# Peptides against a protein of PDB entry 5YCA: the designs that were tried, part 113

Target 1, 132 residues: chain A of PDB entry 5YCA
Amino acid sequence: RSLPAERNPLYKDDTLDHTPLIPKCRAQVIEFPDGPATFVRLKCTNPESKVPHFLMRMAKDSSISATSMFRSAFPKATQEEEDLEMRWIRDNLNPIEDKRVAGLWVPPADALALAKDYSMTPFINALLEASS

## One batch from the design tools (peptide; made by RFdiffusion4, then SolubleMPNN)

Design b2_p24_5_s1 (from b2_p24_5, 12 letters changed)
Fold by OpenDDE base, seed 1:
Structure b2_p24_5_s1 (fold): chain B 132 residues (1-132), chain A 24 residues (1-24)
Amino acid sequence: as target 1 above (132 residues)
Amino acid sequence: EEEEERRRRELAKENFEYLETSEE
């Protein structure tokens, strides 16, 4: 697969200690037709553009939004590039279908695999370890 | 309850950024 050429400079170092990011995560309860669900979010701001993106986790099963990861990692990606990556995820990983929310969601192991590809490991580790 | 739900939905829109809920 071909990932976008330009990556968010926030993710220049994949070896950073994730521990300081844990308390930056925030939990939020959202009401859906079938009942409430808790999400954990981590605000990630591009240090150059100052545009924030929120990484998202479902608290219950720790599913991570691959879409949020991709858009944060590659803020200048085209729709075609995103579509290609999402198709790759569907073909190679184990995405979870949840009609309550948009985007492609993946289990923790897949999220960590993507994190390695996107150089987001500290951020995904923090998101997964944060309390809800 | 409806007001609280509305508030949660508004906050959800902000938190999800490019993502949407099925209610949107």
Scores: peptide ipSAE 0.035, ipTM 0.686, DockQ to the pose 0.089; fails the geometry check
Fold by OpenDDE base, seed 5:
Formats: C-alpha cells, sequence, structure tokens
Structure b2_p24_5_s1 (fold): chain B 132 residues (1-132), chain A 24 residues (1-24)
C-alpha cells in the first residue's frame, strides 16, 4: 500500500512518552436506541493548521476508529487515498462492524499496528490506557 | 427523554468529528 506523503507534524516523533496524554483524554456517554455507550476521545490539534481531530475509542471493547486516525495523521490526503487505506485495513486487519457508528473501527492490536504506520504510537497508547 | 437523547447525539456529532449515528 501507499500512504499519503505528507503527515501531520504532531506525529513527528513516535517514541515520545505517552503518559502525559492520558489525562487529556475525555469520556462521553452517547445514547443509542439499544442503550448508552461510553466513548473515550483525545483531541489532537495539527500545530500548523490548528485544525483539531478527535481520536476515539469505544470504552467497553477498546475498539479504535481507524478513520479518525487516518484523517488526523494525513490532513491533506485525498478521498481516494483514504478509500485505499480503508480497503487495506479491511483486507489485512480485523475491523469491527458496528452499525451504530460511522467509520472503520479496529481492535487495540490493530490500532497499534496502524499507529506504528502513522507514527501515532504515543497517542494510541494513551487513548487505550485512559479511564472511562 | 427523546429530546435529551437527541441533544446527546448532537453533542456527539460536534465533539466526535467522525462519530455519527448510522441512522440518517
Amino acid sequence: as target 1 above (132 residues)
Amino acid sequence: EEEEERRRRELAKENFEYLETSEE
């Protein structure tokens, strides 16, 4: 696969300590027809454009939104590039289908694999370790 | 009840940029 050439400068160093990011995560309960569900979110702001994106985790099963990861990591990606990556994820990882929410969601191990590819490891580690 | 649920969903759409209910 081919990832977009330009990456969010927020993710320039994949080796940083993730622990300072943990308390920056926030939980939110969302009501669905079948009952409430809790999500954990981490606000990630591009230091150049100042555009924020929220990385998201389902609290219960720790599924991570791959869509949010990609869009945060690659702010200038085309729709075609996103579609190609989402197809790659479907073909090579283990995405979870949840009809209640939009986007492509993956289990923690897959999220960490993507995080390595996108240079987002500290942020995904923090998101996974945050309390709900 | 329904109004509160609607409000929560709207807040979710605002606070969760890529989290939308699949219901159109």
Scores: peptide ipSAE 0.035, ipTM 0.681, DockQ to the pose 0.107
Fold by OpenDDE base, seed 4:
Structure b2_p24_5_s1 (fold): chain B 132 residues (1-132), chain A 24 residues (1-24)
Amino acid sequence: as target 1 above (132 residues)
Amino acid sequence: EEEEERRRRELAKENFEYLETSEE
């Protein structure tokens, strides 16, 4: 597969200690037709554009939004590039279908695999370790 | 009943900055 050429400069170093990011995560309860669900969010701001993106985790099963990861990592990606990556994820990883929310969600192990590809490992580790 | 469901979906959308809830 081919990932977008330009990556968010926030993710220039994949080896940073993730511990300081854990307290920056926030739990949020969202109401759905079938009841409330808790999510954990991590605000990630592009240091150049100053545009924030939120990485998302479902508290109950620790599923991570691959869509949120992609959009944060590749802020200048086209819709076609996103669609191509989401298809790759469907074909090669183990995405979870949740009719309540948009985007493609993956289990923790898959999220960490994507994090390596997108150079987001510290951020995904923090998101997974944060309390809910 | 349908209005309540719609409102919950709207609130859910507001809670996600870049992700939306399903309309179903």
Scores: peptide ipSAE 0.034, ipTM 0.639, DockQ to the pose 0.117
Fold by OpenDDE base, seed 3:
Structure b2_p24_5_s1 (fold): chain B 132 residues (1-132), chain A 24 residues (1-24)
Amino acid sequence: as target 1 above (132 residues)
Amino acid sequence: EEEEERRRRELAKENFEYLETSEE
């Protein structure tokens, strides 16, 4: 597959230690029709544009929003490019459908696979290890 | 802290689409 050409400079080095990012994660309880659910989020600010994106994890099953990852990694991606990647994820990974939330969510193993592709490994590791 | 949390959400409102509820 093809990914967008320009990537968020925040993710220029995929080999950095993730542990300093763990305490930067924040848990948030959100009310849904079927009850409350806790999410963990990590604020990721593009050092060039100063635009923040939040990487998102469902605390209960550690599902990660692939949509959040893509949008953070590729700030200049077109909607068409995003749609193509989301389709690829549906066809090649194991996305989880949750009618309560928007976006495409994937299990931890798939999230880490995407993280490697997007050069976001430290950030996803931190998000997965953070307390909820 | 609640105020800071609110501010963070407001600044990233457009980036929370993936967390919006798809059911009423």
Scores: peptide ipSAE 0.033, ipTM 0.604, DockQ to the pose 0.048

Design b2_p24_5_s2 (from b2_p24_5, 15 letters changed)
Fold by OpenDDE base, seed 1:
Structure b2_p24_5_s2 (fold): chain B 132 residues (1-132), chain A 24 residues (1-24)
Amino acid sequence: as target 1 above (132 residues)
Amino acid sequence: SAAAAAAERARAQAVFDYLETSED
């Protein structure tokens, strides 16, 4: 597959120690028709553009929004490029379907696979280890 | 600043608004 040409410079080093990012994560309870659910988020700001994105995890099953990862990693990506990647994820990984939430969500192992591709491993490790 | 804080809150809320839709 082809990923967008430009990547968020925040993710220039995939080997960083993730532990300092853990306390930066925040939990929030969202009310849904079938009850409340807790999400964990990590604010990721592009150091050049200063545009923030939030990486998102469902607290209970640790599913992570691949959509949030992609949008953070590739700030200049087109919707078509995003759609192409999401289709790739559907075809090659194990996304979950949750009628309550938008975007494509994947289990932890898949999230880490994507993180490697997007050079986001420290950030996803931190998001997965954060408490809710 | 108050404006910066408001902007961050609005952006955070936008993310959760995005989450609360069933549109994929």
Scores: peptide ipSAE 0.022, ipTM 0.506, DockQ to the pose 0.044
Fold by OpenDDE base, seed 2:
Structure b2_p24_5_s2 (fold): chain B 132 residues (1-132), chain A 24 residues (1-24)
Amino acid sequence: as target 1 above (132 residues)
Amino acid sequence: SAAAAAAERARAQAVFDYLETSED
């Protein structure tokens, strides 16, 4: 598959130790019609554009928002490019559906696979290890 | 080694310090 050409410079080095990122994650309880759910989020700011994105994890099953990853990784991607990648994920990985939240969510193993593709491994490792 | 690990953590920390911490 083809990913967008321009990547967030925040993710220029996929080999960094992730442990310093763990305390930067934050757990958040969000109220939904069917009850509260806890999410873990990590604020990732593009050092060039200064635009922040939040990487998101569901605390309960550790599902990660692939959409959040993509949007953070590829700041100039079009909606069409995002849609194509999400379709690829649906066809090749094991996304889960959650009617309460937007975007496409994937289990931890898939998130790490995507992280490798997007050069976000430290960030996803930290997000997965953070307390909830 | 412990020294190497510490150096790596320091390197990573320098990069990650750019990320804003949220009090939310």
Scores: peptide ipSAE 0.088, ipTM 0.677, DockQ to the pose 0.031
Fold by OpenDDE base, seed 4:
Structure b2_p24_5_s2 (fold): chain B 132 residues (1-132), chain A 24 residues (1-24)
Amino acid sequence: as target 1 above (132 residues)
Amino acid sequence: SAAAAAAERARAQAVFDYLETSED
């Protein structure tokens, strides 16, 4: 598949030790009509543009927002490029459908596969290991 | 080695300093 040409320079090195990121994650309880749910988020700032994006995990089942990963990794991506990637994820991975939340969410193994493609492995490792 | 591990941690920390720790 084809990914956007320009990537967030924050993700220049996929081999970094992820452990310093763990304490930077934060848990948040969000109220939904069917009850509360806890999310874990990691604020990732593009060092050039200084624009932040939050990577998101559902605490209980460890589902990760693929949409948030993509938007953080590819700051100049078009909507068409995002749509193509989300369709690829639907066709090749195992996304879940949760009507309570926006975007496309995937299980941990799929998130790590995407992280490799997006050069975000340390960030996803930390997000998955963080306490809630 | 311990020294190599410390150096690698420092390299990682330099990148991660662009991340926020607040709950804003």
Scores: peptide ipSAE 0.089, ipTM 0.678, DockQ to the pose 0.043
Fold by OpenDDE base, seed 5:
Structure b2_p24_5_s2 (fold): chain B 132 residues (1-132), chain A 24 residues (1-24)
Amino acid sequence: as target 1 above (132 residues)
Amino acid sequence: SAAAAAAERARAQAVFDYLETSED
């Protein structure tokens, strides 16, 4: 597959120790028609553009929003590039279909695989380890 | 080593200063 050429400079080093990021995560309860659900979010700000994106985890099953990862990692990606990547994820990984939430969500192991591809490993590790 | 771990945490913290929440 072909990923966008330019990546968020926040993710220039995939080998950083993730533990300082854990306390930056925050739990949030969101109301849905079928009841409340808790999410864990991590605010990731592009150091050049100052544009933030929230990485999102469902607290209950630790599913991660692949869409949020992609949008944070590739600030200049086109919608076509995003669609192509999401189709790749559907074809090659194990996404979870949830009618309540937008975007494509994946289990922890898949999230870490994507994190390696996007150079986001410390951020996803922290998001997965944070308490809810 | 413990010293190496401390240095690594410091390096990481410099990068992670760009991550902020409204609750910080």
Scores: peptide ipSAE 0.101, ipTM 0.690, DockQ to the pose 0.018

Design b2_p24_5_s3 (from b2_p24_5, 11 letters changed)
Fold by OpenDDE base, seed 5:
Structure b2_p24_5_s3 (fold): chain B 132 residues (1-132), chain A 24 residues (1-24)
Amino acid sequence: as target 1 above (132 residues)
Amino acid sequence: EEERREEERRRAEENFEYLETSEE
């Protein structure tokens, strides 16, 4: 598949130590119609544009928002490019359907696979290891 | 009733998307 050409310079080095990012994560309880759910969030700011994105994990099952990963990794991606990638994820990975939240969510193993593709491995590792 | 539930879900989702957390 083809990914957008320009990537967030925050992710220029996929080999960085992830441990310093763990304490940057924050847990948040969100009230839904069916009750509360806890999420873990990591604020990722593009060092050039200064635009932040939150990488997100559902605390209970550790599913990760692939949509937020993509949008953070590829700040100049078109909607078409995003749609194509989300379709690829649906066809090739194991996305999870959760009616409570927007975007496409994937299990940890798939998130790490995407992280490798997007050069986000340290950030996803930290997000997965953070406490809730 | 369903409309209300959808609105509550939307609000929760917006809160999740738009509420800022500290990086510090």
Scores: peptide ipSAE 0.036, ipTM 0.645, DockQ to the pose 0.337; fails the geometry check
Fold by OpenDDE base, seed 3:
Structure b2_p24_5_s3 (fold): chain B 132 residues (1-132), chain A 24 residues (1-24)
Amino acid sequence: as target 1 above (132 residues)
Amino acid sequence: EEERREEERRRAEENFEYLETSEE
């Protein structure tokens, strides 16, 4: 597959220690029609544009929003590029269906695979290890 | 009531995406 050409400068080094990012994560309880659910969020700010994107994890099963990862990693991606990547994820990984939330969600192992592709490994490791 | 459920989901998603969170 082909990923967008420009990547968020925040993710210039995929080998950084993730430990300092763990305290930056925050838990949030959200009310849904079927009851409350807890999420963990990590605010990721593009150092050039100063635009923040939140990486998202479901606390219960550690599912990660692949959509949030893509949008954070590729701030200048077109909708068509996003659609193509989401289709690739659907066809090649193990996405989880949840009608309560938007976007495409994947289990931790798949999230880490995407993190490698997007150069986001420290951030996804931190998000997965953060408490809720 | 389906309309209400969809609105609740939308609000939850907006809260999910745009609001700051605290440690719980």
Scores: peptide ipSAE 0.040, ipTM 0.662, DockQ to the pose 0.287; fails the geometry check
Fold by OpenDDE base, seed 1:
Structure b2_p24_5_s3 (fold): chain B 132 residues (1-132), chain A 24 residues (1-24)
Amino acid sequence: as target 1 above (132 residues)
Amino acid sequence: EEERREEERRRAEENFEYLETSEE
């Protein structure tokens, strides 16, 4: 696979303490045809561009949107680069199929693997530990 | 009640601005 060359400077240090990020997470309930579902979200603002992205977790099974991670980590990624990475995830990880939501969602262990690749470990740890 | 649910979905969608739900 080929990850985009330029990464969000928010993720310059993968070793930072994640604890302060936990209370910054917020829960949101969404109504679907099959019933309500709660999501946990973490606002991540690119310190250079000032553009925010939200990392997303399903509260029930802690599935995390790999798409949200990728788009936050790589603000200048092309569609081709995103498609390539999503294919890699399908081929190498264990994505969860949920037709209620768009994007590619992965279980916590896979999310942490991606977090290491994207230098987002503190943010994903916080998102996983946050209450819903 | 449907209007309330629609508003809640709208607010949620703002948080997931680049993701789509099956309701969209």
Scores: peptide ipSAE 0.036, ipTM 0.674, DockQ to the pose 0.091
Fold by OpenDDE base, seed 2:
Structure b2_p24_5_s3 (fold): chain B 132 residues (1-132), chain A 24 residues (1-24)
Amino acid sequence: as target 1 above (132 residues)
Amino acid sequence: EEERREEERRRAEENFEYLETSEE
């Protein structure tokens, strides 16, 4: 597959210590028709554009929004590039279908695989380790 | 009452940049 050419400079170093990011995560309960669900989110601000993107995890099964990861990692990506990547994820990883929420969600192992591809490993580790 | 609950949910969901529910 072909990922977008430009990546968020926030993710310039995939080897950073993730532990300082853990307390930056926030849990939030959202009410759905079938009951409440808890999410964990991490605010990731592009140091150049100052535009924030939120990485998201479902607390219960630790599913991560691949869509949020992609959009944070590649802020200048086209919709076509996103669609291509989401199709790749669907064909090559193990996405989870949840009718309650939009976007493509993946289990922790797949999220970490994507994190390596997107140079987001510290951020995904923090998101996964954060309490809910 | 239902409208209030829906509005509360919407406001909560707006805190997530790319999170949309099936009701949106």
Scores: peptide ipSAE 0.033, ipTM 0.643, DockQ to the pose 0.114

Design b2_p24_5_s4 (from b2_p24_5, 17 letters changed)
Fold by OpenDDE base, seed 2:
Structure b2_p24_5_s4 (fold): chain B 132 residues (1-132), chain A 24 residues (1-24)
Amino acid sequence: as target 1 above (132 residues)
Amino acid sequence: SAAAAAKAAAEAQANFDYLENSEE
């Protein structure tokens, strides 16, 4: 598959230690029609553009928003490029359907696979290890 | 409702707000 040409400079080094990022994560309880659900969020700011994105994890099953990952990783991506990647994920990984949330969500193993592709491994590791 | 769920999701992730139209 083809990923967007330019990546967020925040992710220039995929080998960084993730542990300093763990305490930067925040748990948030969101009320849904069927009850509360806890999410873990990690604010990721593009050091050049200063535009922030939140990486998102469902606390209970550790599902990660692939959409949030993609948008953070590829700040100049077109909607078409995003759609193509999301289709690839649907066809090749194991996305989880949750009617309560927007975007495409994947289990931890798939999130880490995507993280490798997007050079986001430290951030996804931290997000997965953070308390909820 | 789908609209309520979308709103809640947007509260969790502000930049997901516009996905109400594309995902719902």
Scores: peptide ipSAE 0.036, ipTM 0.672, DockQ to the pose 0.126
Fold by OpenDDE base, seed 1:
Structure b2_p24_5_s4 (fold): chain B 132 residues (1-132), chain A 24 residues (1-24)
Amino acid sequence: as target 1 above (132 residues)
Amino acid sequence: SAAAAAKAAAEAQANFDYLENSEE
């Protein structure tokens, strides 16, 4: 597959210590028709554009929004590029099926695989370790 | 409710509505 050419400069170093990011995560309880669910989010701000994106985790099963990851990592990506990547994820990884939420969500191991591809491993590790 | 979900989505992610399987 081909990922977008330009990546968020926030993710210039994939080897940084993730632990300082853990306390920056925030939990949010959202009411759904079938009951409440908790999400954990991490605000990721592009240091150049100052545009924030939130990385998203379902607290209970630690599923992570691949869509949120992609949009944060590739701020100038076209919709077509996003669609192609989401299709690749669907075909090659193990996305969950949850009709309550938009976007494509993946298990922790898949999220970390994507994180490596997008150079955002510290952020995903922090998101996974954060309390809810 | 849809309204509550929309508010939560806006608060959580201004540029991505991750709730109720509805995309922008």
Scores: peptide ipSAE 0.037, ipTM 0.692, DockQ to the pose 0.094
Fold by OpenDDE base, seed 5:
Structure b2_p24_5_s4 (fold): chain B 132 residues (1-132), chain A 24 residues (1-24)
Amino acid sequence: as target 1 above (132 residues)
Amino acid sequence: SAAAAAKAAAEAQANFDYLENSEE
């Protein structure tokens, strides 16, 4: 696979301590046709462009949106580049199918694998450890 | 309501609509 060349400068250092990010996470209950579900979100703002993206976790099973990760990590990515990465994830990792939500969602272990590739490890660790 | 929750979610994630049925 070929990841986009330019990455969000927020993720320049993958070795940072994730602990300070934990209290920045927020829980939100969303109503679905089959009942409510809680999500945990972490606001990630590009320090250069000031454009925010929210990383998202399903509170109950800790599934994380790979789509949100990609869009946050690669602000100048084309739709074609995103499509290629999502296909790679589908073919090589263990995505979870949920008809209630858009995007491609992956279990915690896969999210951390992607985080390493995208240089987002502290942010994904914080998102996974936050309370709901 | 589901619609109200979807609106709140959309405001919290302006760059990505993660709800499939956000207008229901």
Scores: peptide ipSAE 0.037, ipTM 0.701, DockQ to the pose 0.083
Fold by OpenDDE base, seed 4:
Structure b2_p24_5_s4 (fold): chain B 132 residues (1-132), chain A 24 residues (1-24)
Amino acid sequence: as target 1 above (132 residues)
Amino acid sequence: SAAAAAKAAAEAQANFDYLENSEE
């Protein structure tokens, strides 16, 4: 697969300590027809454009939105590039099907694999370790 | 304005994954 050419400069160093990011995460309870569900979110701001994105985790099973990761990592990606990557994820990883939420969600191990590809490892580690 | 558009986009993205019918 081919990832977009330009990446969010926030993710220039994949080896940073993730622990300072943990307290920056926030939990949010959302009501669904089948009951409430808690999500954990981490606000990630592009230091150049100042545009924020939120990385998202389902608190219960730690599924993470690959869509949110991609959009944060590649701010200038085309729709075709996003569609191609989401298709690759479906074909090569183990996405979770949840009809309640939008986007493509993946289990923690897959999220960390994507994080390595997108240079987002500290942010995904923090998101996974944050309390809900 | 660009700032207003960025804020609106951020707010939309903040709820994107929670909403099955989100347009973002």
Scores: peptide ipSAE 0.036, ipTM 0.620, DockQ to the pose 0.078

Design b2_p24_6_s1 (from b2_p24_6, 14 letters changed)
Fold by OpenDDE base, seed 2:
Structure b2_p24_6_s1 (fold): chain B 132 residues (1-132), chain A 24 residues (1-24)
Amino acid sequence: as target 1 above (132 residues)
Amino acid sequence: SMEKEIEEARKKFEKAVKNGEEFV
């Protein structure tokens, strides 16, 4: 598959220590018709454009929003490029379906695979290890 | 309807996540 040409400079080094990012994560309880659910969020700001995006994790099963990852990693991606990547994820990984939430969500192992592709490993590790 | 309830939940989720900033 072809990923967008330009990547968020925030993710210039995939080998950085993730532990300093853990305390930057924030838990958020969201009320749904069937009860509350907790999410963990990590604010990621593009150091050049100063545009922030939130990486998202479901606290209970540690599912990660692949959509949030993609949009953060590729700030100049077209909708077509996003659609193609989401299709690839559906065809090659193990996304989950949750009608209560938007975006395409994947289990931790898949999230880490994507993180490697997007050069986001420290950020996803931090998101997965953060308390809820 | 169930569809309406789900849609409202999705909207609520997006609003909560946005929290004054862009939702992704």
Scores: peptide ipSAE 0.291, ipTM 0.796, DockQ to the pose 0.355
Fold by OpenDDE base, seed 3:
Structure b2_p24_6_s1 (fold): chain B 132 residues (1-132), chain A 24 residues (1-24)
Amino acid sequence: as target 1 above (132 residues)
Amino acid sequence: SMEKEIEEARKKFEKAVKNGEEFV
């Protein structure tokens, strides 16, 4: 696969300690037609463009939105590049389908694998360790 | 219908994810 050429400068250093990011996470109960579900979210702001993206985790099973990860990591990506990466994830990882929410969601181990590829390991570790 | 409501919620969530907005 070929990832987009330009990455969000927020993720310039994949080796940083994640623990300071943990208290920045927020739990949110979202009401759906079939009942409530709790999510944990982390606001990630591009330091150059000042455009924020929210990384999302389902509290119950710790599934993480790969779509949100990709959008945050590659702000200048084309739709074709996103489609290519999502196809790769479906073919090589273990995505989970949920009728309530859009995007491609993956279990924690897969999320960390993607985080390594996208250079955003501290952010995903923090998101996974945050309480709900 | 519940099916319609779920679809509407899904679309709203999709928009929020794609645009980097908070889903409330």
Scores: peptide ipSAE 0.292, ipTM 0.796, DockQ to the pose 0.834
Fold by OpenDDE base, seed 1:
Structure b2_p24_6_s1 (fold): chain B 132 residues (1-132), chain A 24 residues (1-24)
Amino acid sequence: as target 1 above (132 residues)
Amino acid sequence: SMEKEIEEARKKFEKAVKNGEEFV
């Protein structure tokens, strides 16, 4: 498949040690009508544009928002490019549905596969290993 | 209804994520 041409310079090196990023993660309990749910978030700031994006994990089952990953990795992507990638994920990976939250969410193994594609491996490893 | 409330929460969550802001 084809991914957007321009990638966030934050992700220029996919081989970095992820452990320093773990303490940067934050757990957040969000109250929903059907009960509370905990999310783990990692703030990722584009070093050039200074625009932040939050990578998101559901604490309970460690599902990761593929949408958040894509938007962080490809800040200049069009809606059409995003739609195309999300369709690819639906067709090739194992996304889950959750009515409470927006975006496309995937299990940890799928998230790591996407992380490799997007050059985000240290960040996703940190997000997955952070306490909730 | 609960379904309507969930939808409202979903919208707020989406907005917060898109804007790079906290969701409270």
Scores: peptide ipSAE 0.301, ipTM 0.801, DockQ to the pose 0.789
Fold by OpenDDE base, seed 4:
Structure b2_p24_6_s1 (fold): chain B 132 residues (1-132), chain A 24 residues (1-24)
Amino acid sequence: as target 1 above (132 residues)
Amino acid sequence: SMEKEIEEARKKFEKAVKNGEEFV
């Protein structure tokens, strides 16, 4: 597959220590028609554009929004590029469909695989280790 | 119906993201 050419400079170093990011995560309870669900969020700000994106984890099963990861990693990606990547994820990984929330969600192992591809490993590790 | 309510919630969630609340 072909990933977008420009990547968020926040992710220039995939080898950074993730532990300082853990306390930056925040838990949030969201009310849905079928009951509440807890999410863990990590604010990721592009150091050049100053535009933030939130990485999202579903607390119950640790599913992570691949859509959020992609949009944070590739801020100038077209919708077509996003669609291509989401199709690749559907074809090659094990995404989860949740009727309540938008985007494509993946289990922790798949999230870490994507994190390696997007150079986001410290951020995804922190998101996975944060308390809910 | 519950199905309709879930669909509406999903749309609201998606709209919130588009409006900058950054849920996903």
Scores: peptide ipSAE 0.279, ipTM 0.791, DockQ to the pose 0.529

